Peptides against a protein of PDB entry 4Z63. Designs and how they scored, part 251

Target 1, 334 residues: chain A of PDB entry 4Z63
Amino acid sequence: LCLGMNDLTGNIPEDLFHLKRLNLLGIQENRLSGSLSREIRNLSSLVRLDVSWNLFSGEIPDVFDELPQLKFFLGQTNGFIGGIPKSLANSPSLNLLNLRNNSLSGRLMLNCTAMIALNSLDLGTNRFNGRLPENLPDCKRLKNVNLARNTFHGQVPESFKNFESLSYFSLSNSSLANISSALGILQHCKNLTTLVLTLNFHGEALPDDSSLHFEKLKVLVVANCRLTGSMPRWLSSSNELQLLDLSWNRLTGAIPSWIGDFKALFYLDLSNNSFTGEIPKSLTKLESLTSRNISVNEPSPDFPFFMKRNESARALQYNQIFGFPPTIELGHNN

## One batch from the design tools (peptide; made by RFdiffusion4, then SolubleMPNN)

Design b2_p25_3_s4 (from b2_p25_3, 15 letters changed)
Fold by OpenDDE base, seed 3:
Order: C-alpha cells, then structure tokens, then sequence
Structure b2_p25_3_s4 (fold): chain B 334 residues (1-334), chain A 25 residues (1-25)
C-alpha cells in the first residue's frame, strides 16, 4: 500500500493494521499525526515501512519483534521522542534504519551482534548523547552511517579500527574531539570512501602524519573546525579523491602542487583559511574539471549532502555528491 | 496546489533548519 505524497491528515486508520499480508506500507510525505500505533505489530508480513515526512510524535513502539520480515524502516522527519526501541535495536531482518531529523534522545545502543543484516543507519539530527557506541563495528554489514548533528562527546572509539564494512561515515557537528585519534583509527577502515567530520574538533591541529593512509578515500569533508596546521601530506596518497572540503579552518602554508595530481578531483574547497603563496599551476590541469565526460558512476551514501552558500543561506540538498557542480574555491585566504 | 506548496515549504524549511552534512561555500 503506497499512500505517500498526499495530504492525508490525522491518524492511520486502525483497520489498516488488519492487512496481515501487507509487505509494503508507504505513507510518507503526509500530515499524519499522533503516535505511531502499536498495532503495526499486526503487519507480520511487512518488509518496508515508510512513515517519513509526517507529524508523528511520541515514542516509537517496541513491536519490531513481531515484524520478522522488516528490512526497511524509514521514519525520518517526524517528532519521535525517546530511544530506539529494544526490539528495533535487536532486529535481525533490518537492512536500513532511517530515523534522521527526529527528537530521539539518550544513549545510542544497538545490538550489532543481533543486527546481522543492517547495512544503512541514518540517525542524523537527533538528540542522542553520550559516547559513540563502541560495538558499531560488530554490525558486519553496516556500510552507511550517519550520526551527524547529535551530541556525542569524546573520541572515535578504538574499536572502529575493525570497522571493515564502513564505506560512508558522517559525524558532522557531533561535538567530537581529537582529530588525530579519529583519523588514526579511521584509516584502518579499508572500505571507507566518504568521511564527513565538519563542525567537530574545534581549534585542534590537523595531523600531518605521513603514516596516515586512506586507500579508498573519495570524499573528505572537514569544514568549519577552526583547524590549525597545513595541507596534510598523507592526503596526497589518496589517489581516488573526488571531493575535498577543508573550508572555514585556520590552515596555513602553501597549497601543495600535488593537489592537482588527483585525476578524479572535481570539487575542491579550501576557502576561508589562511593559505599563502601561489595557486599551484597543477590545479589548472585537473582532468575532472577540463573533461565534461567523467561519468562518476560511483555509489553515493544513503544520506544527503547539503550545500549552503553562507550560514544564513538556504541549504540545497544533493542526494548524490556528483550532483555538485565542478568547483574550485580558494577565496578568503589572507 | 496548496498541498504541494506546503510540502515544498516543509522540505525547504527542513533543508534550511536541519542539514546533516553541510558543505559550506
């Protein structure tokens, strides 16, 4: 049953929960309000539940043990409060959980040993607090993780050295500390292609440790951290780099010539730093900026990116990184 | 017409208020 993108108001009719053979319930992008009924437990054949972009409130019901076939739960952009229900945090069938842009709170706890099918987790823009869950690497299929805009104080856990499944990771604006430790840990994530760390590590030094290596790194975003230091030499070994944003930091020194050696680099933002010297001539030879035909058919993260021209400007959503126009921004380096 | 405009306004407002992965220009 697909009823998305309508003007439906009020509660879900209780009679809908009598549809025991229902595999897909999509009621997204409506004006549905109230609590999400516990009677969703009656939908025992449910594979996909999409309640996103509504006015739901209250706690998410703890009934996911009665939904043994549920693979996709989308609840983003609601007013849900409380934590992740225990049955949801233990779901062996769940592949994707999206609860972005809610009011969920408390400690983030997932039973990753039980969540054997979890591939994508979007919990961005919530009120989770405490530490990052150390057991996330136990989710052996977990590739996409968005935890941005939560209040995770402290450091990236050492256990994330073993996060081999991790491909897309956002911790943007999550009150994290110790960028040196974070990068030192995350370099061990052999499948990591996208790393977003914007609005963390305030005033720390960007490490220039030549031993750091990100083999498959394509997207690095570490903007608005007030980071000190220079362009890190270790980044020159990330030959697959496509997008680099280090804007709104306090980085100094010259822009190195090796920045123009990235064959796939189509988006570079080094603006609002304290870089000095000449613009490397190699930047004018970036193949990705000269050739229109780079079909970057690469997997994008399941979480969206947003572009803002300024702090007060409307954000533009990009579901794919490759939707960004080819860009070199070097402005406001004085 | 009104419904589509309100949904668009809600989407725009969410994009304004709750961007998770912001690239600043």
Amino acid sequence: as target 1 above (334 residues)
Amino acid sequence: MAAREELQAKREQELLENPTNVIFR
Scores: peptide ipSAE 0.192, ipTM 0.721, DockQ to the pose 0.669; fails the geometry check
Fold by OpenDDE base, seed 4:
Structure b2_p25_3_s4 (fold): chain B 334 residues (1-334), chain A 25 residues (1-25)
Amino acid sequence: as target 1 above (334 residues)
Amino acid sequence: MAAREELQAKREQELLENPTNVIFR
């Protein structure tokens, strides 16, 4: 049953919960309000639940143990409060959990040992606090993780060295500290292709440790951290780099010539730093900017990216990294 | 029309208030 993109108001009619054969309930993009009914438990055949973009409030009901076939739960852009229900945090069937842009709070706890099917987690823009959950690497299929805009004080857990499934990771604006430790840990994530760390590590030094290596890194975004240092030499070994944003830092020195050696680099933002010297001539040889055939078929994060031209500008949502226009931004350097 | 505008406004508000993974220019 798909009732999305309407002007539906009030609560979900109770009679809908009598539909025991219902595999898909999509009621997204409405004006549905109140609490999400516990009677969802009666939808024992439910595979997909989409309640996103509504006005739901209260706690998410703890009924997911009665939904053994549930693979997809989309609840983004609601007013949900409290924590992740225990039954949801223990769901063996769940592949995707999206609860971005809610008011969920407390310590983030997932039973990753039980969540054997979880591959995508979007909990961005909530009120989670405390430390990053050390057991996230126990979610053996977890590929996509957005935890941005929470308050995860401290460092990236050492256990994330074992996060082999991790491919797309965003921790933007999560009050993280120690970029050297974070990069030192995350380099062990052999499948990591997208790393977003914007608005963390305030005023720290960007490490220039030549021992750091991100073999599969395609997207690195570490903007607006007030980072000091220079362009990191270790990045030159990330031959698959497509997007680099180090804007709004305090990086100094020359832009190195190796920045033009990235065959796939189509988006470069080094603006609002303190880079000096000449613009590398190698930037004029970037194949991705000269050839129209950027292979559009690469896997993208499940979480969106947002581009703002200025702090007051409307953010443009990009569901795919390849949606970004080819860009070289070197402005506002001294 | 009103629903789309409100949804658009919610999207815009989400984008303004809750930018995750923002690239600044």
Scores: peptide ipSAE 0.138, ipTM 0.726, DockQ to the pose 0.674
Fold by OpenDDE base, seed 5:
Structure b2_p25_3_s4 (fold): chain B 334 residues (1-334), chain A 25 residues (1-25)
Amino acid sequence: as target 1 above (334 residues)
Amino acid sequence: MAAREELQAKREQELLENPTNVIFR
């Protein structure tokens, strides 16, 4: 049953929960309000539940033990409060959980040893606090993780060295400290292609440790951190780099010539830094900017990117990184 | 039309108030 993108108001009719053979319930993009009914437990055949973009409030009901076929739960852009229910945090069937842009709070706890099918987790823009959950690497299929815009004080856990499934990771604006430790840990994530760390590590030095290596890194975004230092030499070994944003930092020195050697680099933002010297001639020869044959069919994170001209400007949503126009931005380095 | 416009307004509000993974230009 798909009733999305209407003007439906009130609660879900109770009689809907008698549909025991229902595999798909989509009621997204409405004005549905109140609590999400516990009677969803009666939908024992449910594979997909989409309640996103509504006015739901209260706690998410602890009934997911009665939903053994549930693979997709989409609840983004609601007013949900409390934590992740215990039955949801232990779901062996769940592949995707999206609860972005809610009011969920407390310590983030997932039973990753039970969540054997979890592939995508979006909990961005919530009120989670405390430390990052050290057991996330136990979610052996977890590839996409957005934890951005929460309050995860401290450092990236050492256990994340073992996060082999991790491909897309955002921790932007999460009150993280120690960029050197974070990069030193995350370099061990052999499948990591996208790393977003914007609005963390305030005023720290960007490490220039030549021992750092990100083999499969395609997207690195570390903007607006007030980072000091220079262009990091270790980045030159990330031959698959497609997008680099180091804007709004305090980086100094010359832009190195090796930045023009990235064959796939189509988006470069080094603006609002303190770089000096000449623009490398190699940047004028970037194949990605001269040839239209950038393979647009590369895997993208499930979480959107937002482009803003400034903090007060309207953001533009990009569901795919390749939606960004080819860009070299070197402005405001005076 | 109205539902789509309101949804668009809600999306725009989310983009303004709750941006994640921001790329600044």
Scores: peptide ipSAE 0.176, ipTM 0.736, DockQ to the pose 0.664
Fold by OpenDDE base, seed 2:
Structure b2_p25_3_s4 (fold): chain B 334 residues (1-334), chain A 25 residues (1-25)
Amino acid sequence: as target 1 above (334 residues)
Amino acid sequence: MAAREELQAKREQELLENPTNVIFR
C-alpha cells in the first residue's frame, strides 16, 4: 500500500493494521500526526515501512519483534521522541533504519550482534547523547552510517579499527574530539570511501602523519573545524580522491602540487583558510575538470549532503556527491 | 499542489535548520 506524497491528515486508520498480508506500507510525505500505533505489530508480513515526512510524535512502539520480515524502516522527518525501541535495536531482519531528523534522545544503543542484516543506519539530526556506541563494528554488514548532528562527546571508539564493513560515515556536527585519534582509527576501515567530519574537533591540529593511509577514500569533508596545520601529506596516497572539502579551517602553508595528481578529483574546497604561496599549476591539469566524460557510476552514501553557498544561504540537497558541480574553491585565503 | 509545496517547505526547513552533512561554500 503506497499512499505517499498526499495531503493525508490525522491518524492512520486502525483498520489498516488488519492487513496481515501487507508487505509494503508507504505513507510518507503526508500530514499524518499522533503516535505511531502499536498495532503495526499486526502487519506480520511487513517488509517495508515508510512513515517518513509526517507529523508523527511520541515514542516509536516496541513491537518490532512481531515484524520478523521487516527490512526497511523509514521514519525520517517526524517528531519521534525517546530511544530506539529494544525490539528495533535487536531486529535480525532489518537492513535499513532511517530515523534522521527526529527528537530521539538518550544513549544510542544497538544490539549489533543481533542486527545481522543491518547495512544502512541514518540517525542524523537527533538528540542522542553520550558516547558513540563501541559495538557498531559488530554490525558486520553495516556499510552506511550517518550519526551527524547528535551530541556524541568524546572520541571515536578504538573498536572502529575493526569496522571493515564501513564505507560511508558521517559524524558531522557531533561534538567529537581528537581528530588525530579519529583518523588513526578510521584508517583501518579498509572499505571507507566517504568520511564526513565537519563541525567537530574545534581548534585541533589536523595530523600530518605520513603513516596515515586511507586506501579507498573518495570523499573527505572536514570543514568548519577551525583546524590548524597544513595540507596533510598522508592524503596524497588516497589516489581515488574525488571530493575534498577542508574549507573554513585555519590551515596554513602552501597548497601542495600533489593535489593536482588526483585523477578523479572533481570537487576541491580549500576556501576560508590561511593557505599561502602560489596555486599549483597541476590543478589546471585535473582530468576530472578537463574531461567531460567521467561517468562516475560509483555507489554514494544513503544520506544526503547539504551545500550552503554561505551561512545565510539556502542549503541545496544533493542525494549524490556526483551531483556537485566540478569545483575548485580557493577563496578567502591569505 | 499544496502537499508538494509543504513537502518542499519541510525539505527546505530541514536543510536550513537540520543539515546533517553540510558543505560550506
Scores: peptide ipSAE 0.054, ipTM 0.740, DockQ to the pose 0.649; fails the geometry check

Design b2_p25_4_s1 (from b2_p25_4, 11 letters changed)
Fold by OpenDDE base, seed 2:
Structure b2_p25_4_s1 (fold): chain B 334 residues (1-334), chain A 25 residues (1-25)
Amino acid sequence: as target 1 above (334 residues)
Amino acid sequence: SLEDEIINQSKSRADPSNPINVIFR
């Protein structure tokens, strides 16, 4: 049953929950309000539940133990409060959980040993607090993780050294500290291709440790951190780099010539720093900007990026990294 | 696969007024 993208109001009719053979319930992008009924438990054949972009409120009902086939739960952009219900946090069938842009709160707790199928987690823009859950690496298939815009105070857990499944990770604007530790840990994530750490580590020094290595890193976004230091030498070994944003920091020194050696680099933003010297001639030889057609169909995070052209501009949403125009931003440096 | 298609269709949407990951701010 697909009723999305209408102007439906009120609650879901209770009689809908008698549809025991229903595999897909899509009621997204409406004005449905009230609590999500616990009677959703009656939809025992449900594979996909999309209630996103509504006016739902209250706690998410703890009925997911009665939904053994549920693979996809989309509840983003609602008014849900409380925590992730225990049955949801223990769901062995769930592949994707998207509860972004709600009012969920408390400590984030997932039983990753039970959530054996979870591959995508989007809990961005909630009110989760405390520490990052140390057991996230126990979600052995978890590839896409957005935890941005929460209040995960402290440091990246040491356990994340073992986060082998992690490919796309956003922790932007989550009150994280100790960038040196974070990078030192996350370098062990062998599948990490996208790392977003924007609006963290305020005023810290960007580590220039030559022992750091991110072999498969394609996207690095560490903007608006007020980071000090210089362009990190360790980054030169990330040969697959496609997007680099270090804008709005306090980085100094010269832009190194090796920045032009990245064959796949099509988006570079070093703006609003304190870089000095000449623009490396090697930047004019970036293959991606001169001759290479970048495929828009390459794997991308499930969470969107937003780009502004300036501080006053409206942020544009990009659901794919390759949707970004080829860009070199070096403005507002010394 | 159908699963891949569903996953791809399930990509996060955000209201631009409340962005998650901001590049160049």
Scores: peptide ipSAE 0.102, ipTM 0.689, DockQ to the pose 0.646; fails the geometry check
Fold by OpenDDE base, seed 5:
Order: structure tokens, then sequence, then C-alpha cells
Structure b2_p25_4_s1 (fold): chain B 334 residues (1-334), chain A 25 residues (1-25)
């Protein structure tokens, strides 16, 4: 049953919960309000539940133990409060959990040893506090993780050295500290292709440690951190780099010539720094900007990116990295 | 596509929260 993208109001009719054979319930992008009924437990055949982009409030009901087939739960952009229900945090069937842009709070706790199927987690823009969950790497299939815009103070856990499944990771604007430790840990994530750390590490030095290596890194976004230092030499070994944003920092020195050696680099933003010297001639030879075949189907994170055309404009949502226009931004240096 | 842009703009406008992954210009 798909009723998304309408102007439906009020609560879900109780009679809907009599549909015991229902596999898909999509009621997203409406004006549905009130609490999400515990009677969802009666939908025992449910595989996909999409209640996103509504006006739901209250706590998410703790009934997910009665939904043994549930693989997809999308509840982003609602008014949900409280924590992740225990039954949801222990769901062995769940593949994707998206609860971005709610008012969920408390310490983030997931029973990763039970959540054997979880591959995508989006909890961005909530009110989670405390430290990042140290057991997150125990979610052995977890590939996509968005925890941006929460208050995860402190450092990236040492346990994340073992986060082998991690491919796409956003921790933007989460009050993180110690970029040197974070990069030192995350370099061990051998499947990591996308790393977004914007609005953290305020005023720290970007490490220029040649021992750092991100072999599969395609997307690095570390904007608006007030980072000091220079273009990091370790980044030159990330031969698959496609997108680099280090804008709105306090980086100094020359833009190195090796930045033009990235064959797949199509988006570069180094604007609003303190770079000096000449623009490297190698940037004029970037193959990605000279070749017509930009059509590489590359993996993209499940969490969206947002780009503003200008400072006064509303941000546009991009669901795929290749949705970004080929760009070189070097403005507002010195 | 233009359609995707319109849809994304509509969604972004409906989102009361600030974008979580923002590229600044």
Amino acid sequence: as target 1 above (334 residues)
Amino acid sequence: SLEDEIINQSKSRADPSNPINVIFR
C-alpha cells in the first residue's frame, strides 16, 4: 500500500492495521500526525515501512519484535522523541534504518551483535548525546553510516579500526575532537570511500603525517573546521579521489602540483583558506574535466549531500555524488 | 534531471532542519 506524496492528515486509520498480509506500507510525504500506533505490530508480514516526511510525534513504539520480516524502516523528517526502541535496536531482519531529522535523544545504543543484517544507518540531525557507540563495528554488514548533527563529544572510538564494512561515513557537525586520532583510526577502514567530517575539530591542525593512508578514498569533505596547516601530503596517495572539499579552513602554503594527478577528481573546493603561490598548471590537465565521459556509475552514500549555489540560496539536495557539477573553487584565498 | 532538482528543492524546503552534509560556496 503506497499512499505517499499526498495531503493526508490525522492518524493512520486503525482498520489499516488489520492488513496482516501487507508487505509494504508507504505513507511518506503527508501531514500525518500524532503518535505512531503500537498497532503496527499487527502488520506481521511487513517488509518495508515508510512514514518519512510527516508530522508524527511521541516515542517510536517498541513493537519491532513482532515484525520479523521488516527490512526497511524509514521515519526521517518527523517529530519522534525518546530513544531507539529496544526491539528495533535488536532487530535481526532490519537492513536499513533511517530516522534522520527527528528529535531522538539520549545515548545511542544498538545491539550490533543482534542486528546482523543492518547495512545502512541514518540517524543524522537528532539529539543523541554522549560518545559514539564503541560497538558499532560489531554491525558486520554496516556500510553506510550517517550520524551527522548530533552531539557526540570526544573522539572517534579506537574500536573503529575494526570497522571493515564501513564505506560511507558522515560525522558532520557532531562536536568531535582530535582530527589526528580520527584519521589515524579511520585509515584502518579499508572499505572507506566517503568521509565527511565538516564542522568538527575546531581550530585543530590538519595532520600532515605521511604514514596516513586512505587507499579507497573517493570523497573527502572536511569543510569549516578552522583547520590550520597545509595541504596534507598523505592525501596524494588516495589515487581514486573524486571529490575534495577543504573549504572554510585556515590552511596555508601552496596548492601542491600533485592535486592535478588525480585522474578522477571532478570536484575541488579549496576556497576560503589562506593558500598562497600560483595555481598549479597540473589542474588544467585534470582528465575528469577534459574528458566528456563523466558517466562513471560509482557507488554513492545513502545519505544526501546539500549544496548551496550561493550563500543566500537554499541548499539543493544531491542523492548522488555525481550529481555535483564539475567544479574547481579556489576563491577567497589570502 | 530538472525533475529531480525540483523534487529535491521541495524536500529541502520542507525540511525544517539545516542540511547535514553541506558543501559551502
Scores: peptide ipSAE 0.143, ipTM 0.684, DockQ to the pose 0.307
Fold by OpenDDE base, seed 3:
Structure b2_p25_4_s1 (fold): chain B 334 residues (1-334), chain A 25 residues (1-25)
Amino acid sequence: as target 1 above (334 residues)
Amino acid sequence: SLEDEIINQSKSRADPSNPINVIFR
């Protein structure tokens, strides 16, 4: 049953929850309000539930133990409060959980030992607090993780050295500290292609440790951290780099010539720093900017990116990294 | 994939109220 992208209002009729053979319920992008009924437990054949982009409120009902076939739960952009229900945090069938842009709170707890099928987690823009869950690497299939815009104090857990499945990771604006430790840990994530750490590590030094290595890194976004230091030498070994944003920091020194050696680099933002010297001539020879065919079929994070042209402008959402226009931003330096 | 299609459909519209993963210019 697909009723998404309408102007439906009010509550979901309770009789809908008597559809025991229903595999897919999509009611996203409406104006549905009230609590999400606990009677969703009656939808025992449910594989996909999409209630995103509504006006739902209250706690998410703890009935996911009665939904043994549920693979996809999308509840982003609602008014849900409380925590992740225990049955949801223990779901062995769930592949994707998206609860971005809600009012969920408390300590983030997932039973990753039980969540054997979880491959995508989006909990961005919530009110989770405390520390990052150390057991996330126990979710052995977890590839996409967005935890941005929560209040996770402290550092990236040491256990994330073992996060082999991690490919796309955002911790933007989550009150994290110790960028040196974070990068030192995350370099061990051998499948990591996208790393977003914007609005963390306030005033710290960007490490220039040549021992750091991110072999598969395609997207690095570490903007607005007031980071000190220079362009990190270790980044030169990330030959697959496609997008680099280090804007709104306090980085100094020259932009190194090796920045133009990235064959796939199509988006570069080093603006609003204190870089000096000349613009490397190698930037004028970036192959990605000379080719009319940008590869549209590159893997992208499940979570969206947002581009803001200026401080007063509205942020534009991009669902895919290739949606960004080819860009070199070097403004507001010196 | 089916998953990619579902994800793309569910995030097709901009979130004007609370953007995340902001790239500055």
Scores: peptide ipSAE 0.117, ipTM 0.677, DockQ to the pose 0.758
Fold by OpenDDE base, seed 1:
Structure b2_p25_4_s1 (fold): chain B 334 residues (1-334), chain A 25 residues (1-25)
Amino acid sequence: as target 1 above (334 residues)
Amino acid sequence: SLEDEIINQSKSRADPSNPINVIFR
């Protein structure tokens, strides 16, 4: 049953929950309000539940133990409060959980040993607090993780060295500290292709440790951290780099010539730093900007990016990395 | 796979008033 993108108001009719054979319920992009009914437990055949982009409030009902086939739960952009229900945090069937842009709070706890199918987790823009869950690497299939815009004070857990499934990771604006530790840990994530760390590590030094290596890194976004230091030499070994944003930092020194050696680099933003010297001639030889059509069909994070031209501008949403125009931005340097 | 397609279609739509993963120009 798909009723998305309408002007439906009020609550879901209770009789809808008598549909025992219902596999898909999509009621996204409406004006549905009130609490999400506990009677969703009656939908025992449910595989996909999409209640996103509504006006739902209250706590998410703890009934997911009665939904043994549920693979997809989308509840982004609602007014949900409380925590992740225990039954949801223990769901062995769930592949995707998207609860971005709610008012969920408390400690983030997932039983990763139970959540054997979890592949995508989006909890961005909530009110979670405390530390990052140390047991996230125990979610052995977890590939896409957005935890941006929560209050996860402290450092990236050491356990994330073992996060082999991790491919796309956003921790933007999560009050993280110790970028050296974070990068030192995350370099062990062999499948990591996208790393977004914007608005963290305020005023720290960007490490230039040659021992750091991100083999599969395609997207690195570490903007607006007030980071000091220079362009990190370790980044030159990330041969698959496609997008680099280090804007709005306090980086100094020259832009190194190796920045033009990235064959797939199509988006470079080093603006609003303190870089000096000449623009490397190698930038004029970037293959992605001269001859190569970058494949639009490459895997991308499930979480969107937002581009702002300035602080007052409306953020533009990009659902794919390749939605960004080919860009070299070196403005506002000294 | 169909599952991968569904996952890809389930990409987060964001409220532009409450952005995440902001890239500054």
Scores: peptide ipSAE 0.149, ipTM 0.676, DockQ to the pose 0.697; fails the geometry check

